# Designs tried in a protein design run: peptides against a protein of PDB entry 8YR4. Part 32

Target 1, 309 residues: chain A of PDB entry 8YR4
Amino acid sequence: PRGSPALQLVVLICLGLMGLERALNVLVPIFYRNIVNLLTEKAPWNSLAWTVTSYVFLKFLQGGGTGSTGFVSNLRTFLWIRVQQFTSRRVELLIFSHLHELSLRWHLGRRTGEVLRIADRGTSSVTGLLSYLVFNVIPTLADIIIGIIYFSMFFNAWFGLIVFLCMSLYLTLTIVVTEWRTKFRRAMNTQENATRARAVDSLLNFETVKYYNAESYEVERYREAIIKYQGLEWKSSASLVLLNQTQNLVIGLGLLAGSLLCAYFVTEQKLQVGDYVLFGTYIIQLYMPLNWFGTYYRMIQTNFIDMEN

## One batch from the design tools (peptide; made by RFdiffusion4, then SolubleMPNN)

Design b1_p10_8_s3 (from b1_p10_8, 4 letters changed)
Fold by OpenDDE base, seed 3:
Structure b1_p10_8_s3 (fold): chain B 309 residues (1-309), chain A 10 residues (1-10)
Amino acid sequence: as target 1 above (309 residues)
Amino acid sequence: PLPPVSEDPS
């Protein structure tokens, strides 16, 4: 943010908090591993109690991923409100200024309500895109990279390769299936708008419909439009289930391969029981934000389309 | 957990 050192400091603090979230995403599984190892070794209560207390504190800071926001994420979100408001206002003023620079011919050809809708869509698309990229997409990709590095360094190169292949396949399939699904969603939305338009037109002309005793005919036409909509809605919903199942299968295969390899190395006394638990916990932790990746990708794609219109 | 169907706000 140019011109406000206070907002620049808030941005730096938010970036620091994002870095802390990345550190917590590594530390929480490590401390959980250590608890399992200490329990396995029948370690003294004082060491166990300290490690458990530290784990719970770190878990409070981290939160439970996408379903539960941790203290650090909540603090970041709270501090970011002012930065988002500043950015939104700046984009809105830039769009508004640009609209005033447009030719009189452009303004005469458009209704004021359409111009305002374009401005609002433009502002929301840019600010939403930036927020999703900075706070959801980039951190998720960073956590994957950190995970690959961690497993490659502290376990074995094979674990890093499994995570790399699993996450690469997951991301690729998520993108491909989301793009495929977007076609069904567009068709659904188009038919929804057409069905709504028919209902509105029939209701606005209700006197004419009543004069001709055509109520049964209009109801049947509306029913046919609903059935056509529901056929497209089913395709959209079924495509979402297919996406979720595909994602679950990829993670399941990665979890299976890595868990079997962990179990083998524990049997060979190269890894501890806690390392098996760490791997499973870490993979599940990486999976949580990735479930939203298809949603973020769709929102990004929608926002780009809304900027072109 | 099924990812919540983010109802796109209409």
Scores: peptide ipSAE 0.025, ipTM 0.693, DockQ to the pose 0.194; fails the geometry check
Fold by OpenDDE base, seed 1:
Structure b1_p10_8_s3 (fold): chain B 309 residues (1-309), chain A 10 residues (1-10)
Amino acid sequence: as target 1 above (309 residues)
Amino acid sequence: PLPPVSEDPS
């Protein structure tokens, strides 16, 4: 934000809070490991109670791993409201000034309500895209990289490789299946618009339809259009279920492979029981934000297309 | 159950 040093400071604080969230994503599993190890060793109650209290406090700061429910995330979101409003207003004013520079012929060909809707879509698309990239996509990718580094340094290199392969396969399949789904969604939206247009045209011509007793014919045409729409809607919905199931299967296979390997190393006394619990907890923590990755990818793709128009 | 990929309302 050029021109407001106060908003620049808020951006720096928000970036610092994002860094704190990344640190919490590593610390929470470590503290949970330590609890399990202390329980296994039958450690004194005072040490256990302190570690449990510290874990619960860190978990309160982190939240549920979806990036929306932790105290740090809520504080970041609260502070970011003013930055978002500044950015939105700046984009809106740029679009508005550009609309005033456009030729009179462009304005005469469009209804004022359509022009305003284009401006609102442009502003929402830019601000939405930036928010999703900065607060959801980039942090999720950073957490994956941090996870790979952590497991490669503190566990055997095989754990880092399993996480790398699992997350790479997950992301690749999410992109490929989302692009495949986008074709079905575009076909559905096109048929929805065509079905709606037919209904509007029939209703605008209601006097003519009534004069010719063509009501039954128009209803049957509308029914056929609905059936065609529902066939495309089913393909869209079924493709979403397939995406979610594929994602769940990939994470399940990664969790299985890594959990079996961890259990083997615990049996060989190379790792502690707490390290098994850490691995499972950390993988599930990475999985939570990844469920939305297909949505973010689709939104990014849609918003880029809406900015080119 | 993890929430399915939310279909953003179009």
Scores: peptide ipSAE 0.030, ipTM 0.738, DockQ to the pose 0.404
Fold by OpenDDE base, seed 4:
Structure b1_p10_8_s3 (fold): chain B 309 residues (1-309), chain A 10 residues (1-10)
Amino acid sequence: as target 1 above (309 residues)
Amino acid sequence: PLPPVSEDPS
């Protein structure tokens, strides 16, 4: 935002808060590990109480590990509203000025309501795309990389490898299945719009339908359109369940392999009980935002297509 | 249960 130093400062603060979220994603599991180890060692109450209080405070700042419900995330989202509004308004004005530069032939061939819908879709697509990339996709990828580095340095290279393979497979399958699913979703949305249009056209022609006593015929045509829609909706929903189950299976296998390996190292006294809890907590924490990755990928893909149109 | 990949509220 070149025109407002205040908005530039807000962007820098938001980037700083994003960095803080990444630090919290490492610190929260570490503090939880330390609590488990202190409990195992029967440490003095003063040390335990301080560590627990610090953990709860850090967990309040982080939130539920999804990155969406923590105080830091909420503060970032709140501060970003003004930046988003500035960006949206700037894109909307650019689209509007560009529409005025288009040839009279382009305008005469289109209804004003269609032109406005194109402008609104373009504005929402650009602003949505940027928000998903910056606040969801990039942070999630960063957390994975940080996780791989952390486990490789503080546990063993084998843990880093398990996380790497699990997350790489998860991301690859998420992309491939989401691209496959996008075809079903587009077909569903197209049929939904066609079904709605038929209902509107039938209702606008109500007098004609009454004149011909064609009510039963219009109802049957609408029923056929609904059945066709529901067949496409089922494919969309079933493909989503398949995606979610595939994702859950990959994470489950990664969690199993890593948890068994961690348990083995704890039995050999190379790791503490707290390290087992840390691994499980950290993997679940990585999984929470990854569950939305397919949605973000789809939104990004849709927004790119809506910008090309 | 993690919320399913939310279908966009259209």
Scores: peptide ipSAE 0.026, ipTM 0.717, DockQ to the pose 0.343
Fold by OpenDDE base, seed 5:
Structure b1_p10_8_s3 (fold): chain B 309 residues (1-309), chain A 10 residues (1-10)
Amino acid sequence: as target 1 above (309 residues)
Amino acid sequence: PLPPVSEDPS
């Protein structure tokens, strides 16, 4: 973005965070290997506990790798919102300005195509919902229940309790924060529709705009509407980052508590090194699909409301 | 495919 030194700095910070993500992708496996080796060698608890805590902290920063909602990825996504908005606004204004240069015959033919695109989004959402419910939500809930039962029976009741508390807190916070976010999304969608309606009205009256040489005025009015939309979009996107970070924190705390407890039981020879690997792997595998649970919950709510009407 | 970031599809 050539026009804002602040946004250029944000881009550089985001590139730096991307570099940090690459470093974490190397460090996390190294620390994990070190834990396995220390457990195999029956190292002293203090050294083991420090290495486990350091691993979980690095894993919290990483969030599970590329495309995961780790702290560094969330921070990058949060900072990138303003860069995306700047780019989007610039493209939208260029398109809008170019549309005013186009002929009357081009404008008369396009009313039908925009209505079709709104209808196609509605129908794809309903079909997608059923697929997400059956193939993602239900299996993820089943995997959680199976995990609680498995860890309670084969490890210790304390592990089942940690998984139960972690997943219950995760699901509860996901629902509560998603319901809170729905207000920001509704406000954003209302302003998006109002911004589109202004663009359509300006383009329908393009002969009048050309007659008065008012193209610059209509572009500035559209710019103001986009800025207002982007203020609401930022709240929506920032609230998503907050959701993802809250989810990451809950899983991080569960992973910390369970990994420390597992490491302790391995030092007491009640569990094997393989059991430590199993616990950590299983919790991370549960976390990956759970990142989308807020999305699925929202899609479910929206489509249930749309089916009751 | 990178696991999709939990983009709550707005």
Scores: peptide ipSAE 0.034, ipTM 0.740, DockQ to the pose 0.258; fails the geometry check

Design b1_p10_8_s4 (from b1_p10_8 with A9E)
Fold by OpenDDE base, seed 5:
Structure b1_p10_8_s4 (fold): chain B 309 residues (1-309), chain A 10 residues (1-10)
Amino acid sequence: as target 1 above (309 residues)
Amino acid sequence: SLPSSSEDES
């Protein structure tokens, strides 16, 4: 980003955070190995508990292994919003300025492009909704139920309760935060449509704009509309980061509670070291599809609203 | 990599 030293600093911070993610990708497996070794050696509880807590903290920073849902990734994504907005706005203004220069050719192609975009959204939405419900939502809920049953039957009932409470809290918060986010998204979409309509109207009246040499005025007016849109887009995108971080926190707390309890039972020789590995792996596997659950819920809501209109 | 709750209205 040329011209904003603040955005250049944000880019450098984001690059630093990307470096930290790479370090976490190495450290997390090392700490996991160390836990398995300490459990095998029957190490003292204090050393084990500290290493487990440190592992869960590092895993919270890393996220589910994809890097995309950890605290560090969420922080990077949050900081990157302003850099993306600066780039988008610059591209949109360049396109708009160029369309005012090319205005005569633009008028001839206009009628065909708008109608096609409305038709594609309606048919893809219903078929997509059914596919997401059947292939993503239902399987994820089934995997949670299977997990609760499995841990309740083959582990202590306390593990089943931890998974139940963690997943119930996760789903509830995902729904509540997604409904809260829907307000920001609706406001963003309304302002996007208004900004597009203004650009369209300016380009329809291009002969008048050229006659008055008002091209600079229309570009400035479009810039102001984009800045207003980007203020709403930032709220939408920041609320998404908040959702992901809330989800990561709930899973992190569940992983902490369950991993400490599992390590304790391994120390008491009620569970094996393999059971600790199983629990941690299973919770992380449940977390991977659950990260998309807020998206699926929103897509469901949007498509239902679009079907009611 | 967008965070996994990507709003892909595809």
Scores: peptide ipSAE 0.035, ipTM 0.763, DockQ to the pose 0.183; fails the geometry check
Fold by OpenDDE base, seed 3:
Structure b1_p10_8_s4 (fold): chain B 309 residues (1-309), chain A 10 residues (1-10)
Amino acid sequence: as target 1 above (309 residues)
Amino acid sequence: SLPSSSEDES
């Protein structure tokens, strides 16, 4: 935000809150581990109660690990409203200024409603893209990197390697399957628009259709268009289920490999029972925002395509 | 509800 020191400060505070969310994502599993270890050791009530209270407070700040419902996330989102509004308004004014610099011939060739729709799409695309990158994609990648470093330093290099391979495979498959799905979605949307256009054209020409007694023919053509649409819709929906199952399988395999290795080290007394719980909790915590990564990738890809048009 | 499924229908 050039020109407003107050908005620059709000951006810095939001970045600080994002850093705090990353710290909470490490601390919450650690405190949960410590509770499990203290319970296992039958530690004094005062130590246990203090650790539980601290955990619950940190968990309240974190908001369940989805990153969207915690106090820190809510505060960040609240503060960001003004930055988003400033960015949106700036993009809107830039588009509007550019439209006014365009030749009268360009304006006469396009309906005012199409021009406004292009402006709104452009503004929403840029603002949405920025929000998804800054608040969802970058934090998720940061949490993965922090997780790899944490497990490599405090457990063993093998745990860091499992997390690295699992998350790399997850991200790669998410991208590849999402790109594959995008073809089905585009085909679906194209057929939806064609089906809608046929319905509108038939309804606008209803007098002509009645004059020729062609109502049954137009209904059958519309039915064929719907069946063709539903065949593409099914491919889109089935491809989404395939994405979700692929993601679940990759995380399940990573969780299995790491949990078995952790259980083995607990049996060898190299790790505590709490460390097993930490690993499982941390992997599930990394998985929660990654469930949306396919959606974010698609939105990013769509927004880039919508900016090129 | 699979989180990736619900926002695709808007």
Scores: peptide ipSAE 0.035, ipTM 0.757, DockQ to the pose 0.253
Fold by OpenDDE base, seed 4:
Structure b1_p10_8_s4 (fold): chain B 309 residues (1-309), chain A 10 residues (1-10)
Amino acid sequence: as target 1 above (309 residues)
Amino acid sequence: SLPSSSEDES
């Protein structure tokens, strides 16, 4: 944002807070590990109490693993509102100026309400896309990379490989299934708009429908449109369940493989009991934002299509 | 809530 040094500072603070969230995502599992190890070793209460207090404070800053409920994330979201509003207004003014530069033939062929709806969709799409990329997609990918590096350095290369294979398979399947699902969603939305248009046209022509006693015919046509919509809605919803189940299965297999390997290394006294808990906690923590990755990918894809139109 | 169902309320 070249126009205000204050908003540039807010962007830098938000980037700093994003870096802090990444650090917290590593530190919280480490402190939880340390608590479990200190409990196992029957460590002195003073050391345990300090570590627990530090963990709870870090967990308050991080939030519940979704990233969205932590103090740092809430502060980032709050500070970003002004940046988003500035960006939205700038995009809206650019779209509006561009619409005024469009040919008279383009304006005469479109209703003013349709033009405004295109402008609003364009503004929302750009602002949404940028927010999802910066605050959800990039951080999630960063947390995966940090996780692979962390497990490879502090555990064993085998753990880093399991996380890498699990997350790579998860992301690949998420993309492929989301792209497949997007066809059903587009068909659903098109049929919804067509069903709504038919209902509006029937209601606007109410006097004519009443004059011809055609109410039963219009109701049956509307029913057929609803049945066709529900058939597409079912495909959209079923494809979502399939996505979520596929994601859950991949993470479940990764968690199983890594947890068994952790348990084995604990039995060989190469790792501590806390390291088993750390692995499970960290994988679940990675999974929570990844569950939304299909939504983010779809929003990105929709917003790109809405910008091309 | 299913993660992707929140799009219909905004």
Scores: peptide ipSAE 0.028, ipTM 0.724, DockQ to the pose 0.145
Fold by OpenDDE base, seed 2:
Structure b1_p10_8_s4 (fold): chain B 309 residues (1-309), chain A 10 residues (1-10)
Amino acid sequence: as target 1 above (309 residues)
Amino acid sequence: SLPSSSEDES
């Protein structure tokens, strides 16, 4: 970003965090291998517990396999919001100023493009909702229930309880934080529509704006509207990062509790090394679709609200 | 993929 040293520093930090994500993608498998080796060697509990705790901490930093919801990724995403907003605002102001220069030609072409965009929002929403419910939400809930039953029957009731508590807390916090976040999203969308309406009105009155040489005034007024929008967009995006980080924390705690308990039972020869691998793999597998649950819940809520209007 | 709050902005 030209002109803001602070944003340039944020870009450098984000690039550094991207490098750290790449390092974590290598370190996490190495630590996991080390756990398997220590379990195979029947290493002392203290060494095993430290290695497991270190692995879970690294996994918390990395996130659920894709890295998209890890602490480092969330921090990068959070810091990147201001860089994105600066870039967006600059592009929007360049487009807007250019549209004022081209306004006569733009007004002659306007009739065809706006009508198409309104129609696509309504039909896509309902069909998408049903598809997400049937193909993502229901299977994910089924996989959780199957997981609880499986771990309760084949491991111990304590594993089933850990998975149950982890997933119940995850779902509950996902709902609560998503409902809280919906307020910020609605405020953002309302301000986006208002900002767009102002840009449209300014462009409709382009002859008057040009006659009074008020182009700079209209650009500044549009800039202020964008800044107000970006203040709400930041709250929306930051609330998403908070959701993802909360989800990552809950899964991290479940993974920690279950992995420590599994490692303990392997040391007591009640479980095999393969069972530890199974538990960790299964929890990570459950986590991947659950990252989208907040999205599905939001989509459900948005589409229900859009159907009530 | 970011959990899709950003995909609905397209």
Scores: peptide ipSAE 0.031, ipTM 0.760, DockQ to the pose 0.090

## One batch from the design tools (peptide; made by RFdiffusion4, then SolubleMPNN)

Design b1_p11_1_s1 (from b1_p11_1, 4 letters changed)
Fold by OpenDDE base, seed 1:
Structure b1_p11_1_s1 (fold): chain B 309 residues (1-309), chain A 11 residues (1-11)
Amino acid sequence: as target 1 above (309 residues)
Amino acid sequence: FPVTTEVELPD
C-alpha cells in the first residue's frame, strides 16, 4: 500500500503471522510425536505434562481443519480487514475512473444498474482473487514444499519421494478434472440465465399472456427449461463427486504407502512409534486445505475471464 | 471431510 506507513507495517505483520502458521504446521506434529515417544518410554510425569501443555498451546495457536479457526489465523484476518478495505476502495475507484473515461456510446447502450453491477463484480473478482492467492494458494504450496524438505531431511528420502509423488499427482488431477468440470458449469450457468430471462419476460408480458389465455403454454415452456437446466446441474454435481472421490483415492494411496513404510521402519527400530503418528498427522494437515484447491483454481479462472469482459 | 464446497461467489 503506497502512502500509508501504518498499512505497510500491518502487511509486514500479516506476512510474519503467515510465516508463524507455517512453523506451527511443522511444530504441532513434532510435539505430538514427542508425547507418544515419552508415553512409550514411560517418562516422568513432569516432562510429559510440560510437553502436553506446550502441544495444546501450539494447537490453540494453529487451530484445526481449514486453519481458519486458530488464534494466529484470526489475528491475521482481523489485522487484514484494514488492508482489504484499502485495496477494495483503490480497485473500486480505479474501475469507476475507467468507466468515466469510456465513450458516451458505451454508456448509452447500457443501463446504469448494469454498469454498477459490472463495477461491483469487477471489484469483488480482483479483491477475491488476490485474497485467495495470498492466503490460501501460496500457503498451501509452501506447506507442501516444507513437508517434502522436512521428510527428506529428518526421515528417509523415500518419505519425501512419497509426499512429492502424492501431492504432484493430486494437484495435476485436481487441475485437469477442474478444467473438464468448468465446461459443465459454464453450460449450467448459461442455461440458468436463459431460464431466468424467460421467466422474467413471461411475467413482464403478463397482460398479453392473459389476453390469449396462454398461461398453460408459458408454464409448459418454463417446465421444459427447468428440465434442461436440471440435466446440466446433475452433470456439474456428478463431476464434483468424481473430483472428490479421485482426490480421496490419491491421498488414500499416499497415506497407505507412507504408513506401511513407517510401520516397517518402526519394526526395524530405525524409527520410533511417535514418527508413525507424526507422518499420519502431517499428511492429514496437508490434505485439509488441498480439498479447497479445485475451488480456488476455478475461482481464479472465472475471475480472470470476468476481468477480460 | 470438507467436501469441496463450491463457494458460489454470489454472481
Scores: peptide ipSAE 0.020, ipTM 0.641, DockQ to the pose 0.347
Fold by OpenDDE base, seed 4:
Structure b1_p11_1_s1 (fold): chain B 309 residues (1-309), chain A 11 residues (1-11)
Amino acid sequence: as target 1 above (309 residues)
Amino acid sequence: FPVTTEVELPD
């Protein structure tokens, strides 16, 4: 943000906290590995207690994934509120000034409620886009890259390859299925707006509908519009289930291949039991934010299209 | 498994 050094410092702190989240995503599985190894080796209680306490502290900082925000994520979100408010206000003022620069013919041709809706959508779209890119998409991609590097350096190159292939296939299928699904969502939203417009028009013309005893006809037209909407909603929802199931299958296959390979290397005494647990824990940690990746990709696409309009 | 809940961003 130009003009406030305080907000620039907050952005830098938020970026630092994002870096810390990436470090925690690596450290938490490592400490969990170490606990399993110490338990397997029957290590002295003092060493185990320190490692467990350190793990729990790191886990408190990291959180439990998408369902429970960690301390670092909460602190980042809290600090970002001021940056978001500054960005939203700036975008809102830019849109508002641009609307005032538009011709009188443009304003006379549009309802005030439509103009306000365009302004609100534009503000939300820009602010949402930046937030999703910076806080969700980029970090998730960074965690995948860090994971591939970590497994390639500290495990065998085969583990890095499995993670690479699994995540690459997951991302590719997520994009392709999300793009396919976007057609159904657009059709659904268009039909929802048309159904709402019919309901509003019928209610605004209530006196005319009463005069002609056309209530049954308007109800039947509204019913047909709802049935058409529900047919599109079903396609949208079914396509989401298909996306989620496809994602689950890809992660399941990656987890299966990697866990079997870990188990094999543990039986050959090349890896410890804790390394098996580390792999499973790390893949699950990568999977949690990736579930939202299709949503983020769609939001990014929608927001880009809404910015072009 | 967190279903990718379409968090409908309020339009």
Scores: peptide ipSAE 0.019, ipTM 0.638, DockQ to the pose 0.371
Fold by OpenDDE base, seed 2:
Structure b1_p11_1_s1 (fold): chain B 309 residues (1-309), chain A 11 residues (1-11)
Amino acid sequence: as target 1 above (309 residues)
Amino acid sequence: FPVTTEVELPD
């Protein structure tokens, strides 16, 4: 935001809060590990109570992933409202100015409602794309990288390799399967629009349908269109289940391999019981945002296509 | 478990 130093400061604060979220994503599992170790050692109540209280406070700041936004994320979202409004208004005014510069022939060939819809879609696509990239995609990728570095430095290099392989395979399969699913979704949406258009056309011509006693014929055609739609909807939904199950299997295999390796090192007294719990907790924590990665990727692709049109 | 709810953006 070039014109407001206050909004520039808010952006810097939001970036600082995003950095704090990354730090919390490392600290929360560490404190949870420490609780498990203190419980195992039968440590004095004062040390345990302090560590538990600190963990709960950090967990309140972090939140619990998708659906339980933490205090830091909520504060970031609250502060970002003014920045988003400034960005949206700027994009709207740029699009509106550009529309007024277009030729009279372009305006005469289009309904005012279609022009407004193009402007609204353009604004929504730009602001949506930016928000998904900055607040969802980039932080998730950063958390994965931080996780790989953490496990490589504080655990054996084999743990870093397992996390790297698991997350790389997860992301790759998520992209590939999402691109494959896009065909089924496009076919579904096209058939939905065609079914809706047929219903609207039949209802607009209801007098003609009534005159020819063709109601049963129109109902049967509509039923056939619904059955065709449901066949495509089933393919879309089944492909989503396949994506989710594939993602679950990849994470399950990574969790299995890493948990077995961790359990082995605990048996050899190279790691503590808390380190086993840390690994499992950290992998699950990385997994929670990744469940939405396919959705974000799809939204990014859609918004990018809508910006080019 | 958040199933990847396809938040269908309303077209």
Scores: peptide ipSAE 0.019, ipTM 0.624, DockQ to the pose 0.347
Fold by OpenDDE base, seed 3:
Structure b1_p11_1_s1 (fold): chain B 309 residues (1-309), chain A 11 residues (1-11)
Amino acid sequence: as target 1 above (309 residues)
Amino acid sequence: FPVTTEVELPD
């Protein structure tokens, strides 16, 4: 936001909070490891209680692994409201100015309500796209990179390789399967709109339908449209289940490989029991936001298409 | 494991 130094400061604070979230994503598993090690060593209660209290405090700041419910994320979201409002208003004013520059022929061919709907969709699309990119996609990719670096440096290069291969395969399969399923979703949405339009048209022409005693015929046509919709909905839903199972399988294999390797290194006394717990906790923590990655990818694609139209 | 919930795009 070039015009307000206050909003620029808020953006910098939000970026700083995003950096803090990334640090918390590393620290929370480390503190959990330390608790497990202290419990294993039968450490004095004072040291254990301090580490547990610190862990709970860090977990409160981080939230429940989706990042969205943590104190830091809530504070970021709260501060970002003003930036979002400024961005939305700026996009809306740019669209509105552009609409006034359009030819009279363009306006005469469209109803004012359709023009407003296009403007609102354009504004929501741009603001949504930016929000998903900045707050969900980029942070998730950053957490993966940080995770790979962390495991490569503090465990062994093999752990970093497992995380790299697992996450790369996960992201690739998520994209490929999401692109494949987008065909079914588009077909479903098109049929939903057609079914809805038919219902509205039949109800608007109620007098004509009643005049011809065609109520049973209109109901049957509507039923056929619903059955056709449900056939497409089933394909969409079944493809989503397939995506979820594929994602779960990839993460399961990564977790298995890494957990077995951790267990082996613990048996060789190269790692502590807490390091096994850290690996599992950290992988699960990386996995939680990745479940939404297919949704974010689809939203990004939809929003790009809506901006080109 | 949280299922990938399709967040409905706001229309």
Scores: peptide ipSAE 0.022, ipTM 0.666, DockQ to the pose 0.447; fails the geometry check

